# Designs tried in a protein design run: peptides against a protein of PDB entry 6MBK. Part 214

Target 1, 240 residues: chain A of PDB entry 6MBK
Amino acid sequence: GFEMVNFKEEGFGLRATRDIKAEELFLWVPRKLLMTVESAKNSVLGPLYSQDRILQAMGNIALAFHLLCERASPNSFWQPYIQTLPSEYDTPLYFEEDEVRYLQSTQAIHDVFSQYKNTARQYAYFYKVIQTHPHANKLPLKDSFTYEDYRWAVSSVMTRQNQIPTEDGSRVTLALIPLWDMCNHTNGLITTGYNLEDDRCECVALQDFRAGEQIYIFYGTRSNAEFVIHSGFFFDNNSH

## One batch from the design tools (peptide; made by RFdiffusion4, then SolubleMPNN)

Design b2_p25_8_s2 (from b2_p25_8, 14 letters changed)
Fold by OpenDDE base, seed 3:
Structure b2_p25_8_s2 (fold): chain B 240 residues (1-240), chain A 25 residues (1-25)
Amino acid sequence: as target 1 above (240 residues)
Amino acid sequence: MEYRLPAALTPEDEAKLKEMYKKLK
């Protein structure tokens, strides 16, 4: 019911190929297509994950490393998705001097500095881990782990991560959702959820769309839709 | 929101989704 289109002013988005009615389920993404903490654990990152307390405790960092490992893998299932991701983001980690200077007069500067410090500290920690830990030898990023890589991955996850249930529904985990990420933003209600019975992310139409019209969804409070200052990584209790 | 949930994805539907996914760029 939709196709991927590069719109002149809005970039990539989804266009309806048929009439779609309000509240119609027009898009669903099975768990198998998602990048999740679980898929990270089941990837080449799994052995390192099982032995690093920070990866276990911080699901968003686990996703960031999963994203980096898959990006560095030519045969990754997620290559088509990863290639659609921006090379840079509108996040504090990418702010230039003028932007930082502007924020110095506001309370937001503290959050910016915190994010910078935390990200730098995390990079330093994981750089050492990747260089010294035996299980890191299998990672495709072993010999090429830069701050720029880490900044990109962190920002990708920060701007695109979603909460979804685990496969058994017992906990909440984090996921990147291909296809769904391609919908452009509009004002309205959140119309995305997770169907645990069918094990898929579901998106219903906010309004009627005619064939040929761009499909819009409401992202909520996301940097892709509206500027959001982030204070750093969120703690996720994913440790076993 | 209230909508009728479709039946579980058929293998054909899943294949279509995967094909769509492969066209991402």
Scores: peptide ipSAE 0.021, ipTM 0.496, DockQ to the pose 0.017
Fold by OpenDDE base, seed 4:
Structure b2_p25_8_s2 (fold): chain B 240 residues (1-240), chain A 25 residues (1-25)
Amino acid sequence: as target 1 above (240 residues)
Amino acid sequence: MEYRLPAALTPEDEAKLKEMYKKLK
């Protein structure tokens, strides 16, 4: 019912290939297709994850490393998805000097500096870990782990991470959602949820879309999306 | 998804930054 299209102004997005009605379930992404903290644990990163407290404590960082490992893996299932990701982001980590100078007059400067400092510290820490930890030896990024790589991965996760339920629905975890995150956004109601019975992310159409129209969704004002679980569970707190 | 600027930024600040971001893309 949709296709990936590179729109001139908006970049990549989804276009309807047929008429889609409001409230129609037009897109679903099974858990097995998601990049999650669990998939990170089950990947080549798993051994390192199991021994690094920061990776364990910070799911967003785990996803960032998962993303880097998969990007560096030619046979990664997620290569097609990763190739759709921006090479750069409009995040504070990419701000130029002039942008930072401008922000000095705003309260946002504190957040920018915080992100810079935190990211730099994290990079320094993990650079050492990757170089010295025995379980890092098999990581495809071992000899090519740059700050730019880390900045990219962190920014990718920061802008695209979503809270989803664990498989058993007992808690929340973080996920990157292929295909879904290609949708450009508009204002409206959040129409994305997670179906635990079918173990998939589901997106229903916000409005009618005609064949050939770009599909827009709404996920809120936050950098990550919170999903509504059919069982009545509502996710709490951003994982930033 | 798109990155959200800090809430401390005004709409004017956001607009100015967006203009600058064209150089980053």
Scores: peptide ipSAE 0.000, ipTM 0.323, DockQ to the pose 0.156
Fold by OpenDDE base, seed 1:
Structure b2_p25_8_s2 (fold): chain B 240 residues (1-240), chain A 25 residues (1-25)
Amino acid sequence: as target 1 above (240 residues)
Amino acid sequence: MEYRLPAALTPEDEAKLKEMYKKLK
């Protein structure tokens, strides 16, 4: 019912190939296609994950490293997805000097500096881990792990991470959702949820779309979406 | 948060993306 299209101003998006009715389930993405903390654990990162407390405690960082490892892997299943990700983000980590100076006059400056400091500290920590830990030897990051890499990965996860249920539904975990992330966004009702029975992310149409129209979805701030089974998303403030 | 659009993909990248799209359906 849809096709992937590169729109001139909006980049990649989905276009309806037929008429789609409001509330119609038009898109679903099975768990096996998601980049998750679990897929990170099952990747080349797994051995290191199993021995690093920070990776274990902070799923967003685990996803960031998973993203970097997959980006560095030519045969990664997620290469097509990764290639659609922005090269830069409008996160505080990418603010220029003038933007930071402007923020000095605002109440946001403390949070910006905190994020900078935390990210820098994390990078320094993991740089050492990658250089010294035995289980890091097989990582593609061993010989190429820059702050720019880490900044990009952290920002990618921060802007695109979603909370989904674990396979057993007992807890929540974090996921990047390919294809779904390619949809352009509009304001409206939240129309995405997670179906545990079929173990997939589901998106229903926000409105009627005619054949040839771009499909827009709504999921709030585009980050930190919380999947509610058959109820849509709840949103938290953007964070990493 | 907002993000910047990626640079244009190469034809090869686009082909790979289309292939992935088929797998994601």
Scores: peptide ipSAE 0.020, ipTM 0.472, DockQ to the pose 0.022
Fold by OpenDDE base, seed 2:
Structure b2_p25_8_s2 (fold): chain B 240 residues (1-240), chain A 25 residues (1-25)
Amino acid sequence: as target 1 above (240 residues)
Amino acid sequence: MEYRLPAALTPEDEAKLKEMYKKLK
């Protein structure tokens, strides 16, 4: 009932190929297509994950490294998804000096600086880990791990991470959701959910869409490419 | 995110999704 289209100015999105009714389930994404903390653990990153407390404690950082490892792997299953991601983001980590100066007049400046400092510290920590840890030798990013890489990965996760249930439904974990992530957003009611029985992310139509129309979705408040300050990438014990 | 329990995906539906995913590039 839909197709992927590269819309001018909006980038990738979904277009209806038939009429879709409001509240109709039109899109679903099985867990096995997602980039998750679990898939990170099961990847080349797994051995390092098992030995690094920060990766274990911070699922978003685990996803960031998972994203970097997969990006550096030409045969990665997620290459098609990764290639659709922006090269830069409108997150605080990409703010220029003038933008930071503007924010100095606001209460947000402390959060921005904290994010900068935390990200820099995390990079420094993991740079050392990648250079020295035995399990890092197998990582495709071993010889090429720059701050720009880390900033990009962190920003990608910040803007696109989703909470989903674990397979047993007992806890929540983090995931990047291909295909679903390609939908552009609009205001309205939340139209997304997770079906534990079928182990898939599901999206229902917010409104009626006619064949040929772009499909927009709404999934509530989350970080996006708009000036959103996210503090989720902080770990108190990042000094090792 | 809300949790829903609709009907299971068919193998055909899953194959379609995988195919579309591969076309992202």
Scores: peptide ipSAE 0.020, ipTM 0.476, DockQ to the pose 0.018; fails the geometry check

Design b2_p25_8_s3 (from b2_p25_8, 14 letters changed)
Fold by OpenDDE base, seed 4:
Structure b2_p25_8_s3 (fold): chain B 240 residues (1-240), chain A 25 residues (1-25)
Amino acid sequence: as target 1 above (240 residues)
Amino acid sequence: MEYKLPKALTPEDLAKLKELYKKLK
């Protein structure tokens, strides 16, 4: 019921190919298509993940490395998705020195410096890990792990991560959601959720869309979407 | 050594930063 279109002002988005009614389930993405912390654990990154405390503790970093590993893997299932990701981001990690200096006079400086310092430290740490850890030897990024790569991956995850339930619904995990990223967002009611029974992300239409109209979704005011599950799972921070 | 995650930018944060960025250029 939709197609990917490059809109002049908004960039890539989804356009309805037929009339879509409000509250209609028009978009769903099964867990098997998601890049998750679990899929990272089950990938070539798995052995390293199992032995690195930071990867284990910081799911977003695990996703960043998962993203890098899959990007470097020609046969990755997620290649089509990864190819849709921006090569650069308008995040503080991409600001030039002069821009950062200017931002010292703004409220943004604290976040900029924090992100710079943290990302730099993480890169330095993981560069060493990748070079020295036995379980890193088979990683496709072994000889091509630059700061630019890490910055890109971290920024990708920072802007695109979604909180979803684990398969058993017992806790939350992080996911990058193909097709989801292609939909532009608007303000309104949260229309995103996770169906544990069918094990899929679901998006219902915020409003009626006519054939040919761009589809917009709403997932909140944060960079990551929080899914509300019908079967007793609730995100406290997403209630308003 | 504990590593902290970079703060995830909210859409509002990003909008503000983009606005500032545009003013810089």
Scores: peptide ipSAE 0.000, ipTM 0.307, DockQ to the pose 0.174
Fold by OpenDDE base, seed 5:
Structure b2_p25_8_s3 (fold): chain B 240 residues (1-240), chain A 25 residues (1-25)
Amino acid sequence: as target 1 above (240 residues)
Amino acid sequence: MEYKLPKALTPEDLAKLKELYKKLK
């Protein structure tokens, strides 16, 4: 087994409560626990989703709004997960002056400015939608939708989104994976997969872990690392 | 699917953008 622990330098992580062997399936997360585009459609956001072409076209934005709606809902099933999310991120949308100055010496600065501009435009668009669309009246964020909220949600999704198969396995969709996000990451072999038969995300141990050790996983390149170069919220990036 | 976002921002959005860009200078 494992337990959630707040590590001083790394924040929340998982610690082994028993010895775990390499290649052992120690962690699985059923689809029903995931925040997905499908769960967004089935939530209070569903009616608006069905009427807004951008939400339909960009699953990552749908997830961002799903995250905001659930955060604003005290009785949300995902409150325990959402409470573990950072309030700020090491993403371009949160860069301070010194970080930007560093990037000014690189070609990446243009992408940073583009991210800001695009995110601002998206916010402006959805602010209007939330204010005027009839289906937005039922959203818990109706009276509280700030740029800071949107920036946070966008950054949360960009840093934590995963690709998983649809329930029928015919295509891929986007998901935030609770508990999975509790694991800190290391370099190595990908030890994550999706079991369609059991309809769950699965993680096998990268190595042996002893009781009391932090469990690290590797599921591929982290989205937050790529976020510096590009964002899935760019208009040219129709993320799944 | 094709979608279009507004090219222009509201005054409030522009103010926010300016604040953001100020941090980026």
Scores: peptide ipSAE 0.020, ipTM 0.494, DockQ to the pose 0.039
Fold by OpenDDE base, seed 3:
Structure b2_p25_8_s3 (fold): chain B 240 residues (1-240), chain A 25 residues (1-25)
Amino acid sequence: as target 1 above (240 residues)
Amino acid sequence: MEYKLPKALTPEDLAKLKELYKKLK
């Protein structure tokens, strides 16, 4: 039992609605609720995915497009989740001029510029694909694919993607996990995992929580507030 | 997954960036 709450200093988080014991499984998210590369392939994006080498090679980009397609679909199952996502992120793609100027004195500037250039190149590539590819005609974003959209989707995935096993456990795939993003994390032991038998993400409590207390978990360091450059979106060869 | 700080960013750089963000928000 939990509820979403906007905490003054910490932003959105989960608050316990009942007492939760340490090591108790209090939150689980079945695979069917996740936005995955597989769900992308099974969506309206599927036909294009099957014919675009970049989407096939880069699961994170596939997730970004999946996110955009679902956002543009009023009847999407994931609308409630997508609506909870920030409109802006603390990623380099959203850095202001002063921040970039500061970074010019550091070695980080090369990574920032690289991310800018790569993201722009990816956008240009996919803009062309969406305009020209026959299977793109079915996409709800066909006539409304902007750089801002792409920047947002990339940043969403960059900050929120999780590695999970495939259904058979044979490989690792990528997923966005509803409700998971709402948990604030603390330093400590990882209390999150994937249960293959039940095919779900699982989160166990780090400690005892009483009703009314904020629930903290540890699922790894996120890019937020750490200004992480996610190399997974770097693709130098955008010439197609 | 776990995210790590870019090697190019020092803790001092990160602190300064955070301060800049606070000023912008």
Scores: peptide ipSAE 0.006, ipTM 0.346, DockQ to the pose 0.198
Fold by OpenDDE base, seed 2:
Structure b2_p25_8_s3 (fold): chain B 240 residues (1-240), chain A 25 residues (1-25)
Amino acid sequence: as target 1 above (240 residues)
Amino acid sequence: MEYKLPKALTPEDLAKLKELYKKLK
């Protein structure tokens, strides 16, 4: 067993309530609890999703908007999860000018600039969509869609998205995993997977944990690095 | 598809975008 604890400096995490052995399945999260592209389609965002090619083509953007819509919904099922999310991130979208200048000496600069440019363009596009598209009228963010909101949502998804199988296992899709994010990261082997039979994410212990110890996991699909350079929000075709 | 900045941006949005574009230079 485990319990959620707010650790000083580290934020929310999981603490073992009993001894947990290495390789023991101690944590699982059913699909129904995940924020997925499917749940986005089934939400208030669904009508717009069905009409916007970018949302359809880019699951991570769909998740970002799903996250924003749910954040703006006081009765959202995911409010407890959303409230645990940082208000700011250590992602390129939050870099200051000096940090960007420092990166100019590295090979990462092109990715950083691309991310900035693409995110700005995406915001501009969706701002217009939200202002003009009929199916956007019912979105809770209709009158309050700011760049800060979009930057936050994109960064949230960028740092927290997980690849999971579709229900039929035929494809890979994206998900935010609420209880997963309650586990803090450590270096090590990937100890997470998906059980299609039970339709759940599963996590096995990296090591033995004693009762009272903080549980750390390694997601594999997410970097433990403070500064993540992710190209997932880039469009494949620049002609759009 | 060419994305253009809408005119109806909030002051906050505009500030962030300006900052962003400054970083791109």
Scores: peptide ipSAE 0.023, ipTM 0.527, DockQ to the pose 0.032; fails the geometry check

Design b2_p25_8_s4 (from b2_p25_8, 19 letters changed)
Fold by OpenDDE base, seed 4:
Structure b2_p25_8_s4 (fold): chain B 240 residues (1-240), chain A 25 residues (1-25)
Amino acid sequence: as target 1 above (240 residues)
Amino acid sequence: MEYRLPKPLSEEDLKKLKEMYKKLK
């Protein structure tokens, strides 16, 4: 097994409680435990989702709002997970204006500005939606929706979103994966996939781990993870 | 109007940005 540990330098991670062998399935997370676009539709956000074109078109934004709604809900099933999320991120959205100016010489500056501007525009849009849309009245964030909230949620999703199949395997959807995303990463091969038969995310050990060692995984070169699906389903390149 | 977010920055890009940020302080 494993346990959640707050490591001094790395923050939260998973530690082996027994010896784990390479390629051993040590962690699985059933779909019902995931925060998905589908769970967003089935939540208090559902009515608004059904009427807002941006939420429908952009699964990552739907997840961001789902995350915010659940965070604002004391009885949310995902509270234990949400509480493990960082309060701040090292993403460009958190850079100060003066800091961004110094980064103008970097190749990434265009993306930084784009993220900032787009996020600000989205916030402004959804602020109006939350204030005016009838189905937003029941959202727990109605009276507390700041740019900081939105920035946090967007950054959380940006860094933690994963592509998974729908239940029928016909499409790809987005998910946040509790427990799994607590693993810190290392170099190697992706050892996470989705088992459609058992309807769960699965992670096999990249290497041998001894009892007491931190478990590391590899989930790609980007902030979001890609999966190998057992059913022969292959995901297209990230278009979202 | 739909607002599209750019693709997330790669870990490499983020690392470079962080390194630069540290140098600026």
Scores: peptide ipSAE 0.007, ipTM 0.311, DockQ to the pose 0.192
Fold by OpenDDE base, seed 5:
Structure b2_p25_8_s4 (fold): chain B 240 residues (1-240), chain A 25 residues (1-25)
Amino acid sequence: as target 1 above (240 residues)
Amino acid sequence: MEYRLPKPLSEEDLKKLKEMYKKLK
């Protein structure tokens, strides 16, 4: 019912190949396609994850390292997805000097500086870990781990991470959702949830789309764990 | 938050991506 298209000015998005009705389940993404904390644990990062307290405590950082490891792996299953990710973001970590100077007159500057400091400290910590920890020797990023890499990965996760249930539904975990996050944004309601029975993310159409139209969805602010923040795991207002 | 546009994918990469998600069509 849809195809991936590179739209002018908007980059990659999804286009309807048929008419899609409002509230129609048009897109689903099985767990096996997701980049999750669990997939990070099951990857080459697993041994290090099992021994590093920060990776264990900070799922977003675990995802960031998972993303970096997979990016550095030519045969990664997620290479096609990773290649669609922006090379740069409009997050505070990418602000130019003039933008930062402008913010110095605002209350936002404290948060920006805090983010810079935190990210820098995290990088310094993990740089040492990667250089010294035995289980880091097997990581594909062992010889190439720059601040730019870390900044990119952190920003990628920050802007794209979602809260989803664990496979047994007992807990919440973090995930990057390929294909789904290729949809460009519009204003509206969150129309994405997780189906535990089928173990997949599900997206229902916000509105009617005609064949040939770009499909837009609402992500909210794309800042953190969108599903729970906006509607939880299941959206009650839509019949899908 | 929005993001800066990604660089264009190669046709080969695009094909690979489509193949990866073919089961979702």
Scores: peptide ipSAE 0.025, ipTM 0.545, DockQ to the pose 0.021; fails the geometry check
Fold by OpenDDE base, seed 3:
Structure b2_p25_8_s4 (fold): chain B 240 residues (1-240), chain A 25 residues (1-25)
Amino acid sequence: as target 1 above (240 residues)
Amino acid sequence: MEYRLPKPLSEEDLKKLKEMYKKLK
């Protein structure tokens, strides 16, 4: 019912190939296609994850490393998805000196500096871990782990991470959602959720779309300045 | 922990994904 298109003004997005009605389930992404903290644990990163407290405590960093490891793996299942990701981002980690100077007059400067400082510290820490930890020896990034790689991965996760339920529905975890994150944003209601029964992300149409029209979704307010976990998923409160 | 690749996408999902990627190039 849709196709990926490069729109002249908006870049890549989804276009309807048929008429789509409001509230129609037009897009779903099963868990098996998601990059999650769990898939990171089950990857080549798993042994290191099991031994590093920061990776265990910070799911976003685990996803960042998962993304880097898969990017460095030619046979990765996620190569087609990873290749669609921007090479650079408009996050504070990519701000030029002039942009930073402009922000110096604003309250946002403290957040920007904090993000810079934290990211640099994290990189320094993990650089040492990757160089010295026995479980890092098999990582495809072992001999190629730069700050540029790290800031890209962190920024990718920052801009694209979503909360989803664990497989058993008992907890929330973080995920990158291929295909779904290609939809361009519009104002409106969140129409994306997770179906635990079918174990998939689901997106229903916000409005009617005609064949040939771009499909827009609302996935929440994104702050480029803050690590905002996109909570665009309505979890059925399993009232336990 | 053994590196486990995700199970292959369904033919339908794979088709959709491929169609999406063909347009990115």
Scores: peptide ipSAE 0.025, ipTM 0.574, DockQ to the pose 0.020; fails the geometry check
Fold by OpenDDE base, seed 2:
Structure b2_p25_8_s4 (fold): chain B 240 residues (1-240), chain A 25 residues (1-25)
Amino acid sequence: as target 1 above (240 residues)
Amino acid sequence: MEYRLPKPLSEEDLKKLKEMYKKLK
């Protein structure tokens, strides 16, 4: 009931190919299409993941590395998705000096500095890991791992990560959701969920859409044009 | 050594950031 379209001003989005009624299930994305912590563990990153405590504890960092590895892999299943991602983001990691000055009078300045410091520290750590750890030798990013790459990947995950249940429903995990990210967002009620029985993300229409109209969804506070921290940051002390 | 990502911004700070970006556009 929809098609992917590159809108001139808004970038990629979804357009209805038929009339869609409010509350109609029009979009679903099976788990098998998602970039998850589990898919990261099952990828070329898996061996390194199994031996690095930070990757194990920080699912969003694991996703960031998974994203980088897949980006560097021409035959990656997720190339079509990755190619739709912005090259830069409205995150503190990309703030210019003048933008930072606007935040000096707010508590946000502390978070900005924290992001810079933490991201730089993480990069330095993982740069060393990638250079020295045996399980990093087969990573496609082995010889191409810049701060710019890491900043981009972290920002991609920060803005696009989603909480979904594990396959057994016992816990939550993180995922990047292809097709889902193709939707532009509007304000309103959350019209998204996860169907564990069918093991898929689901989105119902917020309103009626006519054929030819752009479809907008609402999944929390999320925008490609504004500073958004989607779903927050998660630290799991339990290694999996 | 602890490596953690920063906490989410407060709603107030987020609002200010959004307003800032709107002005930059």
Scores: peptide ipSAE 0.006, ipTM 0.307, DockQ to the pose 0.255

